# Ledger of designs, part 250: peptides against a protein of PDB entry 2AUS

Target 1, 323 residues: chain A of PDB entry 2AUS
Amino acid sequence: ADIKREVIVKDDKAETNPKWGFPPDKRPIELHIQYGVINLDKPPGPTSHEVVAWIKRILNLEKAGHGGTLDPKVSGVLPVALERATRVVQALLPAGKEYVALMHLHGDVPEDKIRAVMKEFEGEIIQRPPLRSAVKRRLRTRKVYYIEILEIDGRDVLFRVGVEAGTYIRSLIHHIGLALGVGAHMAELRRTRSGPFKEDETLVTLHDLVDYYHFWKEDGIEEYIRKAIQPMEKAVEHLPKIWIKDSAVAAVAHGANLTVPGIVKLNAGIKKGDLVAIMTLKDELVALGKAMMSTQEMIERSKGIAVDVEKVFMPRDWYPKLW

## One batch from the design tools (peptide; made by RFdiffusion4, then SolubleMPNN)

Design b2_p28_6_s4 (from b2_p28_6, 14 letters changed)
Fold by OpenDDE base, seed 5:
Formats: C-alpha cells, sequence, structure tokens
Structure b2_p28_6_s4 (fold): chain B 323 residues (1-323), chain A 28 residues (1-28)
C-alpha cells in the first residue's frame, strides 16, 4: 500500500470543469454516506457479517459490505463499504494485511532462538486453508513481508506481521511453534491494517457510530458522522490509477471501456491484467477495471482499449455526455 | 508491558460490545 507510484502525464494541458462531479471532499452528507467506507474497529466476538448488519441498522442503510473477513475472535481494522460504494470492497480483497498477534509457546525457549526462528518465516511460506474457510483446501504459497517482535515475556510473544492477502496467522503461529520444537497457539489476534485502512484517527467503533448518528439525526450535528465515514476513493488508494478527460467520464460511467485517447495521466508499472482505478481529474472514482495494456503501451499507442471496465461507481449524470 | 496493554485493549472492546448490545435492545 505504501509504494509511491510515479505519475506519468500524457496530456499536460487537460483541464477539468469545476461544475461537474462531486469531489470526495465536497459531497453533501447524504451523498458522502452513499459513497462511503467506514474504517471500523471490529470488536472480538461477532462475525464480520453480524457487524455489517449492525452498521446497516445503526446508520439506516440498505446495503453494506466488508473489505475482507475477520474471524469472530479477531478484532481490529474492518473496512465496511456503504450503499453505492458497497462493491469497492473488491479492491481490498487482494490488498496486503498487517496484524498484531500474541503467540503462546507450549514450552520454554531461549529468546535468541525465538528471534532467530521467527526471522526465518519472513518470505514465502506454504499454507493450507483451514476447514472453516470457503477456499478450497489446497496447498498454496503466501508471502510474509515482515515479522517484527514487539515483546517477549517468557512463553508469550507479541509480534507485528505483514502478509499477503489470505495468509492464515493461526497457521503461521502453528508452524513457528513446530519449528521451535515446543508447539504454539494463537492467544489473541488483531488486524492493524487492510490495504490503505490502518489504525489511525479514522478508526471508529460501533459505539462511536451510534453516538455520531444520534448527534446528526437528533442534534443536527453532521461533523462527527462525516469524519467517521471515509470517501470510497480511500478504498482504492493502493491501486494503480488512470486519470481520464472530462469528455471520457460519462461514457465510462455508462459502462463503456476506457480507450487510450481518454487518458490524461497514469501510474507507472501497470501490467496487463492488473486491477486499476479509473479516476477523474478531481480524484473521483469512476470505475474499477482490468488493464488491457501496460503503462508503456498506454503511452505509446494512440488507440485501443486501455481498461476493460468491470464495475462502475460514478452516477451517469455527474458529467455530461460529450461523445 | 505491551502484552498487558494489548490484552487490556481486547478486554475493553468485549466490555464495550456488551454495553452496546444492551443499549441496542433497549432501542427496539
Amino acid sequence: as target 1 above (323 residues)
Amino acid sequence: SLIDEFRARIAAQREELAELLERLKEEE
């Protein structure tokens, strides 16, 4: 998520009409909610589905979806996309995750050995999904990006871990315990990051949402509920972006594929087959799609389909049809 | 310790959830 992507400008003279669209920072509160994502601090106990159902009840919503399941016992960062933004969660499913885990060892192990063995689990690991997973139980490789030991107290090991999507921390801890020769189990687990969503000032509880909704509906104070909900564009910050001309926005909003002439600027390093976010020049999310060209091909070619549009978010009437 | 703080944070979330669930029942 923290990889700064270079921006390549294809048309440096392209301007945007300030009267068209609704930039993420200029949405009326009702529209902000319709295109919102909550960075929820999920409590331990409930399923991710139960928590989403409670959010819909609390905020009087028709639709919501979460950016990647947390097990009932797991707390922390659960992105919940609201209403018209519900499908933006597809951008978060493949995103990297960070956790803080408490591992309990089943025997005494010298601290130096704990540190040495845990360092060996950085990189590629082989895992099998647990029985409760909807994913087929085949052996698969996953990346552990980093392991940071925070504290060791006898048999208790607190650590931070960054992982590829769909890495099972419970299984990782089991394998670490086996490698240490004493066995181990996961005592507690908290997710501290899901792509662009992390533990920061945007993290809110279910209790916060109840209070903030009451402040809005009963007292007319919208400030708290506005701050508690992030614009849907937050959920695509980690994706490679393509910014398009105002004249191309309406067609993409109608479900047309993005063609090369519509591109104003784009991130470097897009590969064919990548999930990309199509943005306006005001940083509004128009659609998600599959790149049909690399960044280099999108620069060099004068025509052709750049992005196969898979999911439109922007309403059809925010920009005029100019073709 | 960081371990104690981590456990305490999780415990506090369980208590807060229990209180919230009682509040939500009273609003029904």
Scores: peptide ipSAE 0.590, ipTM 0.932, DockQ to the pose 0.896
Fold by OpenDDE base, seed 3:
Structure b2_p28_6_s4 (fold): chain B 323 residues (1-323), chain A 28 residues (1-28)
Amino acid sequence: as target 1 above (323 residues)
Amino acid sequence: SLIDEFRARIAAQREELAELLERLKEEE
């Protein structure tokens, strides 16, 4: 995650037993898949649901889920969480997104005017959700974090855009076209980032997954499929984290709320109501939950519920019950 | 141009998908 959060240590003497748990880098291949997330390069054409169905077929999986719908015509970064990791996509839904878009203008506009008008769309914009959205068609505000024009060729404008989750790039382009006075439409769209997932060496195609699965099952070579699947912990890199004692892990894995005495270290800037990741000292994801205290309250208090645990990921047997 | 490269990348993904779907159909 690009945002380095400060880490506050509450217990500097806390140790972890190396025999307990399965750190993300030490999972057997079958377990790695069970707790995996694929950084898929979604091709244009299929729905996100069709692509998830193909991944389940290719990898012989019972369940999978995607980290935020891409429209059929939209390509690029689609995180697909596998099996026991399926619900980690909840962490990705509210995450910021980046796209590269090709906008086509319906008239001639001077380049200086294009640049000036597009810069005005940085910040808060008012959008109406499209008809096909399950979301009520109410006007809503969304943040455009940045617009970077990559190339202008006559009526074609290639640009990078960082946006708040659920910003409709098609609607943005329509409004830019109206502001330019000539109209515009979205010619092509690619998602280049979804929270911690981006265009990097971890990006894989459906073809890669077919080949890598065959190399594993037919040739006994697990290296390729291992590299193609990221640990579920990658899907929470952008969240504020709380690291807990070994003695607290089993209780949280059984669905108990995290209490203040279980905290070893935590990120600064946690607010009440934030989604947080509960981690072991080996950076294993135990659970997602809602912060019931701020970082400051978690430091100052000796007792109380720090996190309301909403979703457990870790198996109950990875750490011993110490009570 | 960056626009041409961007279009070419999208076109290549469509071709690769078509080839993959043909392969998967032949293996059934």
Scores: peptide ipSAE 0.591, ipTM 0.933, DockQ to the pose 0.850; fails the geometry check
Fold by OpenDDE base, seed 4:
Structure b2_p28_6_s4 (fold): chain B 323 residues (1-323), chain A 28 residues (1-28)
Amino acid sequence: as target 1 above (323 residues)
Amino acid sequence: SLIDEFRARIAAQREELAELLERLKEEE
């Protein structure tokens, strides 16, 4: 996820008016919450929906959504997008995931064989979604980016695994167990990464949210709740970005498609059909959209639709209409 | 062991959640 994308500048003279918009670091606390994402440490037990409901209750919110379901028994990184940022979760659904898993083997297997077989599961695997998945139960290929064995203790195997979105670790462990010839099951699972969200200083508990909300509402101390909530722009850090002129922002905020003349700079390696984030020169998220051109086409062409705008996040009034 | 630490972390989260749920019931 931390692929530093090259930035190609099309207009090196483009300036931005400091009076327009609300940069992610300069939002009033209420506005910060309205455009926020919590990096929640989901406890084991509740569903992701129950946890979202509790966050809404704790923080007195009307709307929230999660950046990819964790099963009830699964703990760890659950991005929860708040209020006006709720729809940003669509950027997180396709993002890579990392887990730490405890696999229990149903028989004794030599450590060297465990290591050898688990290494063979790096790469492309065929999976069938579980019956309880909202996804149509069809066989599909998924990528396992890496498997790192952390510890082996007899029949218990602790490992880190990086996977493509919608890879089922329970199914992976089942297949590893079959390949080992003894069978296996998932004893415990924790998600340690969901795209740009990881186990770091931004990870907060439900307890933290209760306490931090009280500090804000009862004591007037906003610092803790401000730190507990990430700007919605965090949820798009892993996407290719296109930065636009101030004069183009209001049009895109009204749902107009981004045209090539509006582009100031962009990431390299955008392909037609990619999900892209449209940003202001102050790194504010304007919209998500589908690239209608490659990076190269956006550089070479003087006109045309660069991005089909799908989801607008920025309010229409943050930037003036300059058309 | 890392396995024991991992299990302990998950157990602690279950306890913390139980405590939170009791606190939230007392506030209702």
Scores: peptide ipSAE 0.592, ipTM 0.933, DockQ to the pose 0.881
Fold by OpenDDE base, seed 1:
Structure b2_p28_6_s4 (fold): chain B 323 residues (1-323), chain A 28 residues (1-28)
Amino acid sequence: as target 1 above (323 residues)
Amino acid sequence: SLIDEFRARIAAQREELAELLERLKEEE
């Protein structure tokens, strides 16, 4: 469920100048691309890095980055952040994931037993990272949020699974197979969600990107490429937000930490240490940072550092310097 | 079946990728 976060207003009199900044819906096409994220349907076969390289070639880009590696054989939702938005992928790393998986059992198991055992894997599981991972091969806990069996056909089990970031579906299937007593392997895997990115009307193929780029460059038709690219603000929809005064925007865009007087409104439930998105009153992403206070402390205090600014996205000139 | 449709979708994506790679070579 898209957890709708409560918004607490600290300054109800704060206004924004409509002449300052570039709201996501008002960016010229070139600027939209510079601050864009593609919800790519990654085909099976290539690495996530190869696909990013192809997107850079197709769209004539200098830089791009992906919002969480898909294995070569895995298809589906791969967020690809473009140009000036490239660093926004950091917001997607901790985001939950959903997959549809085809599991093949190595023996016959009654359907009722399959359903019962798979239900036991909802919740906390212990996994060991695979050898190919750059992470230390220590046992770690991960959350399986839900398992939904879609179809059972003999030894083939199609299921949807929601998981914490960095859960290995191949390892999950292996453990399910062990629990069933017959063993199992992952036959096919597709990612259907990565945080705010899902299978919807925004999902595009590499073919779509080729065609849409040609329509823009050769025919002057911007509509297709504009729809194929989401604003970078989409990549932070799942984060807690802090909205700031126009007078604070330029300082944060220059890399200054956000102080409490700059806050207009904020989401409830921010904890110290949380990754937060600093937004303008026009819902433009200024920066990502680490919360140095809770929501309650940001409301009650009159001064102090609210957010340690880690990554600035907004150009320094979109808002005037007012200090 | 949903399983057959799922397999068919993945197969189609492999074919589409092969076609794309040939197109990209011709445009070089």
Scores: peptide ipSAE 0.589, ipTM 0.933, DockQ to the pose 0.871

Design b2_p28_7_s3
Fold by OpenDDE base, seed 4:
Structure b2_p28_7_s3 (fold): chain B 323 residues (1-323), chain A 28 residues (1-28)
Amino acid sequence: as target 1 above (323 residues)
Amino acid sequence: MKKKKEEETLKELKELAEEEKEEEEELE
């Protein structure tokens, strides 16, 4: 579910200069690409790394990174952050995921028992990462947010599952199979969501990217490649946001920590230690950082460090130095 | 009661980790 966060306004008189910055919808095409994220439909077969390397070749890019590995056999939503946006993938790594999985049972189980047992896997589960994971194989808790059975055909169970980042669906299916008493394996897997990226009109293939890049470079038609690339701000939609004064933007863009006087508005429910997106009043991503205060402390205090700035995205020259 | 269920869950998770290891050895 898109967590609708309340927006608390601290300064209702704060204005923004329309001449400063580059709002996500007003970037020239080259700048849009430099600060872009592709909602890629990853085909089955290639690794996520190979797909990123292909996108770099197709779009003539120096840098790109993906918002969370999909195994070679797994298809679907792979966010690929481009060039100057490459580091925004850190906001997507902890984001919830959704999958559609086909589970094959190794024996016959009554449908009512399948439905009952799969419902018991909603909540906290214990998992071990597979050997092929770059993550140390340690037992860890993960949240299953929901399981929706789509179809049951004998031994084949098609289901939708919403999970915490780094939940292994193969391991989940194995545990479900054991709980059913017959065993099971993952026959098919598709990722249908990665945080704010889902199966929608923004989902594009590698073939679409080839064609759209050609239309831009050879025919001068930028519309298709512009629509195929989302602004980097899309990759932080799921984070709590803090909007800052124009006078604070250049300081944060230089790597200065955000202080309380710079805050114009903020989301409710920020806790100390949360990853937050620092935004301009034009919804431009300035930086990611760690909240050093709660929302309540940021409202009540007149001074202090609100956010420890970890990664700057905005160029230093988009806003003037006003200090 | 809680400790016994945690120990059973830890035992099942060890058996699972052995079965996943055997399946990985059969796929190589």
Scores: peptide ipSAE 0.007, ipTM 0.377, DockQ to the pose 0.015
Fold by OpenDDE base, seed 2:
Structure b2_p28_7_s3 (fold): chain B 323 residues (1-323), chain A 28 residues (1-28)
Amino acid sequence: as target 1 above (323 residues)
Amino acid sequence: MKKKKEEETLKELKELAEEEKEEEEELE
């Protein structure tokens, strides 16, 4: 998520009509909710599915989905995409995660040895999904991006860990325990980050949502519920972006592939096969798609399919059909 | 270099095999 992506301008004269679309900051409250993502603080106890069902009930929604399961006992950052934004979770599922974990060691280990061994688990590790997982138990490599030891108190090790999506922290702790020669288990786990969603001022509880919805419906106060819901564009901040001409927006919103002439600006470092976000010049999410060209090819070529459009988010009527 | 990576992989495979036994013993 923290990759600053350079923006390459292909058409410096491209303007956008301020009357077309609904920029993330200018959506009426109902439309903001329809294209919203909640940065939920999931409580320990309920499943991620139960929590999504509660949000649907609280906010009177027909559809919602979460940006990556948290186990019942695990608390913290659960992105919940609402209504028309529900499918934006596909951008969040492969996103990196951060956790704070409490590891309990089954024996006494010198602190220097703990620090040394845990540092060796930064990088590529082999994991197998646990038996209880609905995921096929296949050996797979996962990336541990970083391990930061926060505290060591005898046999209790509090640490922050940044991981590739689908890394099992329980298995990581088990392997650390084996490498230490005493064994270990996961005592506590909290997710502190899911891609662009983190513990910040946007993190809200289920109780907050109840109160904020009440303030809106009964008191006419929109401010709280508006702040509690992020625009769906937040859920794609970590993706490489391609910004398109107003004249291309309606075609892409109808499910047409993005062609090179439609590109105004784009992020550097797009590779063929990457998941990319197609944006308007007002930073509205039009669609997700697969890059069919690199950034360099999209700059150098005058024609061709730049993005295979996989999922449209923008309504077909936000921009006029100019073809 | 290749040998060290093979030894690390073999270690990780042994650790996974031990985790599988412990998980099987917890399910029995």
Scores: peptide ipSAE 0.012, ipTM 0.394, DockQ to the pose 0.014
Fold by OpenDDE base, seed 3:
Structure b2_p28_7_s3 (fold): chain B 323 residues (1-323), chain A 28 residues (1-28)
Amino acid sequence: as target 1 above (323 residues)
Amino acid sequence: MKKKKEEETLKELKELAEEEKEEEEELE
């Protein structure tokens, strides 16, 4: 979310019809839910799958999916994509994560040494996946983007850590403990961020969802449940974006690849092979796809496939067919 | 004295590395 991406305009005269589509802020409540993502505060105890099943029951939904497993004992930010938005989680799986962890040391270590050693773990670390990971137990590199020590109380070290997706904080703490020479384990873990989703005013509990759904269904009060559900477009805020002409929207919504003439504006720094979000000029998510060109190629070329469309989200009828 | 403390620390490290595996197995 925090990556300010430059926006390059290709067509400064491109307008959008206000009668077409459903901008994220203007969806009727039922449509908002169908294209929603909950920033859930997952409690400790249940699995991410159990929590998703409970949300489906609470909100009377057929489909939902989470933006990356949180372990039973781990609390905090679990994005849960709803109904037609369910597959937007694929944008969140590769997104960076932030945690607050409590590390317990198995011996006394001077605070200066703790701080020095933990700073050495910023950057690339070697991790061993746990036994049950469906991923072959091969040593892999992961990025630790930052470590921020919050508190040191004797043998207890509270720290914030920003990591590449699929970094195991337990394994990080184990390696820190080994480097300190006393050993350490993870006493507590909370996820404070999953890509664009963080601890903020959008974070809601399972109890909040129960209450807010009742207020809507029994009392006719939509405000609470509307606020508790984010538009699916939130789940792609961290991706590079390509904004397209109104005349290109229906074609992409039918599963056609995005061609260069359809591009109005785009983020700088897109590389071939990047996951990109295709947006309308009203910031509606049309589709996710793989960039077939760089930003520079999309600017310089007059034709060709810019994006291989992998997943369509927008209904086919929100924009008229203009081809 | 130092060697015994190192052996106890190494034992605690192994027990905790086993607990960490059992917990990592609960976490996936």
Scores: peptide ipSAE 0.008, ipTM 0.367, DockQ to the pose 0.019
Fold by OpenDDE base, seed 1:
Structure b2_p28_7_s3 (fold): chain B 323 residues (1-323), chain A 28 residues (1-28)
Amino acid sequence: as target 1 above (323 residues)
Amino acid sequence: MKKKKEEETLKELKELAEEEKEEEEELE
C-alpha cells in the first residue's frame, strides 16, 4: 500500500500567487515534455538503454534517462524521464519494484511445499549481482517485501513479488528452486511496478509514442502525447515532501538550501539524511535534496538549513526573486 | 539458527554467482 504520509501544516495562512509557476496540469505541451516522464511498457528484446535511445529519436529529445534497468528479456514498467526531468530518475533508483514472474520447477513438488518455501523468502535475502550489472559485485542483502502466488500449474509457478531496488528475480527464483530441492529457472518476467509507476492507463508502448507524436506534429492533436507523458512530479510521489512559500521558491531554484522559515507544510516521518522533494504550494517540483533535519526538528526550530539542495529542476524565472 | 541459515544462504549464493558467471561467459 502506498503509505499516505501525514501532512503537517506550519503556516495555515500561506497563500500562493496563481500567476507564478507552471502547475503540472497547466504546462504547455512543449514544457510538459521538457518536464515529463513516460511510463513505458518496455518490450522484451532491447536493452533499457536502446529503448531510451529510441524514445529520444521518436520524440526528438536531447536527453532522457530511465528509472532503473530492465534486462533485455524483461518487459513492463520502465519510467523514462525526459529532457529537464532526466535527473528525476534519482528518485526512482531507491524505489521498490514489483514483478510478475513465471518460475519453472525442474521437478515435481507438492503445492503445499511450494507455498511454504516461497513464504520463507519474504524478508531479507542475500544476493550477488549478475556479471552484466555495472554495480560492484559484492554480496548484498535485499528485502523481499511480499510474495503472492497467483497460480500453480504442476511445475509452473506464477507469482507477484515486491522487492527492494536492485533485487534480482532470476537469482531469487534459482534460490527458491534450490530450497525446493528440484531446481528452478525464470521462464518469464514482467515488471509491474517501479515506485509510483505501475501498470495503469498511463502505461504506453513505443508504438503508441510514435503514433501520438505524429498526431501532435502532423495533425496538431496534442491530447494523446500529453496523456502519454506524466509530469516529473509523478516520479517523486513516493518521496517525503516539503512545501515552501512562494518567497522561498526562487532562492531554491537558484540552488540555495531550504531554510526552516521557508516551510509551509511537510510530511511526517522525515529523518535526517532522507531524500526529499521540495514542492511549491501548487505541487510543482522545485528540487530534490537531503534532509538536514527531522520533521520534528523542522517544526520546532525557527531557523537553520532544513534541506541541502542537491538537484534543482524548476527554472529560475518561474517565481520572482523576493530578496 | 538464523546465522547458520545466513551462512548456508551465503554459500549457495556464491555457488549461484559462479554458475551465473559460467552461464554468462557461455552466452557472450
Scores: peptide ipSAE 0.006, ipTM 0.392, DockQ to the pose 0.017

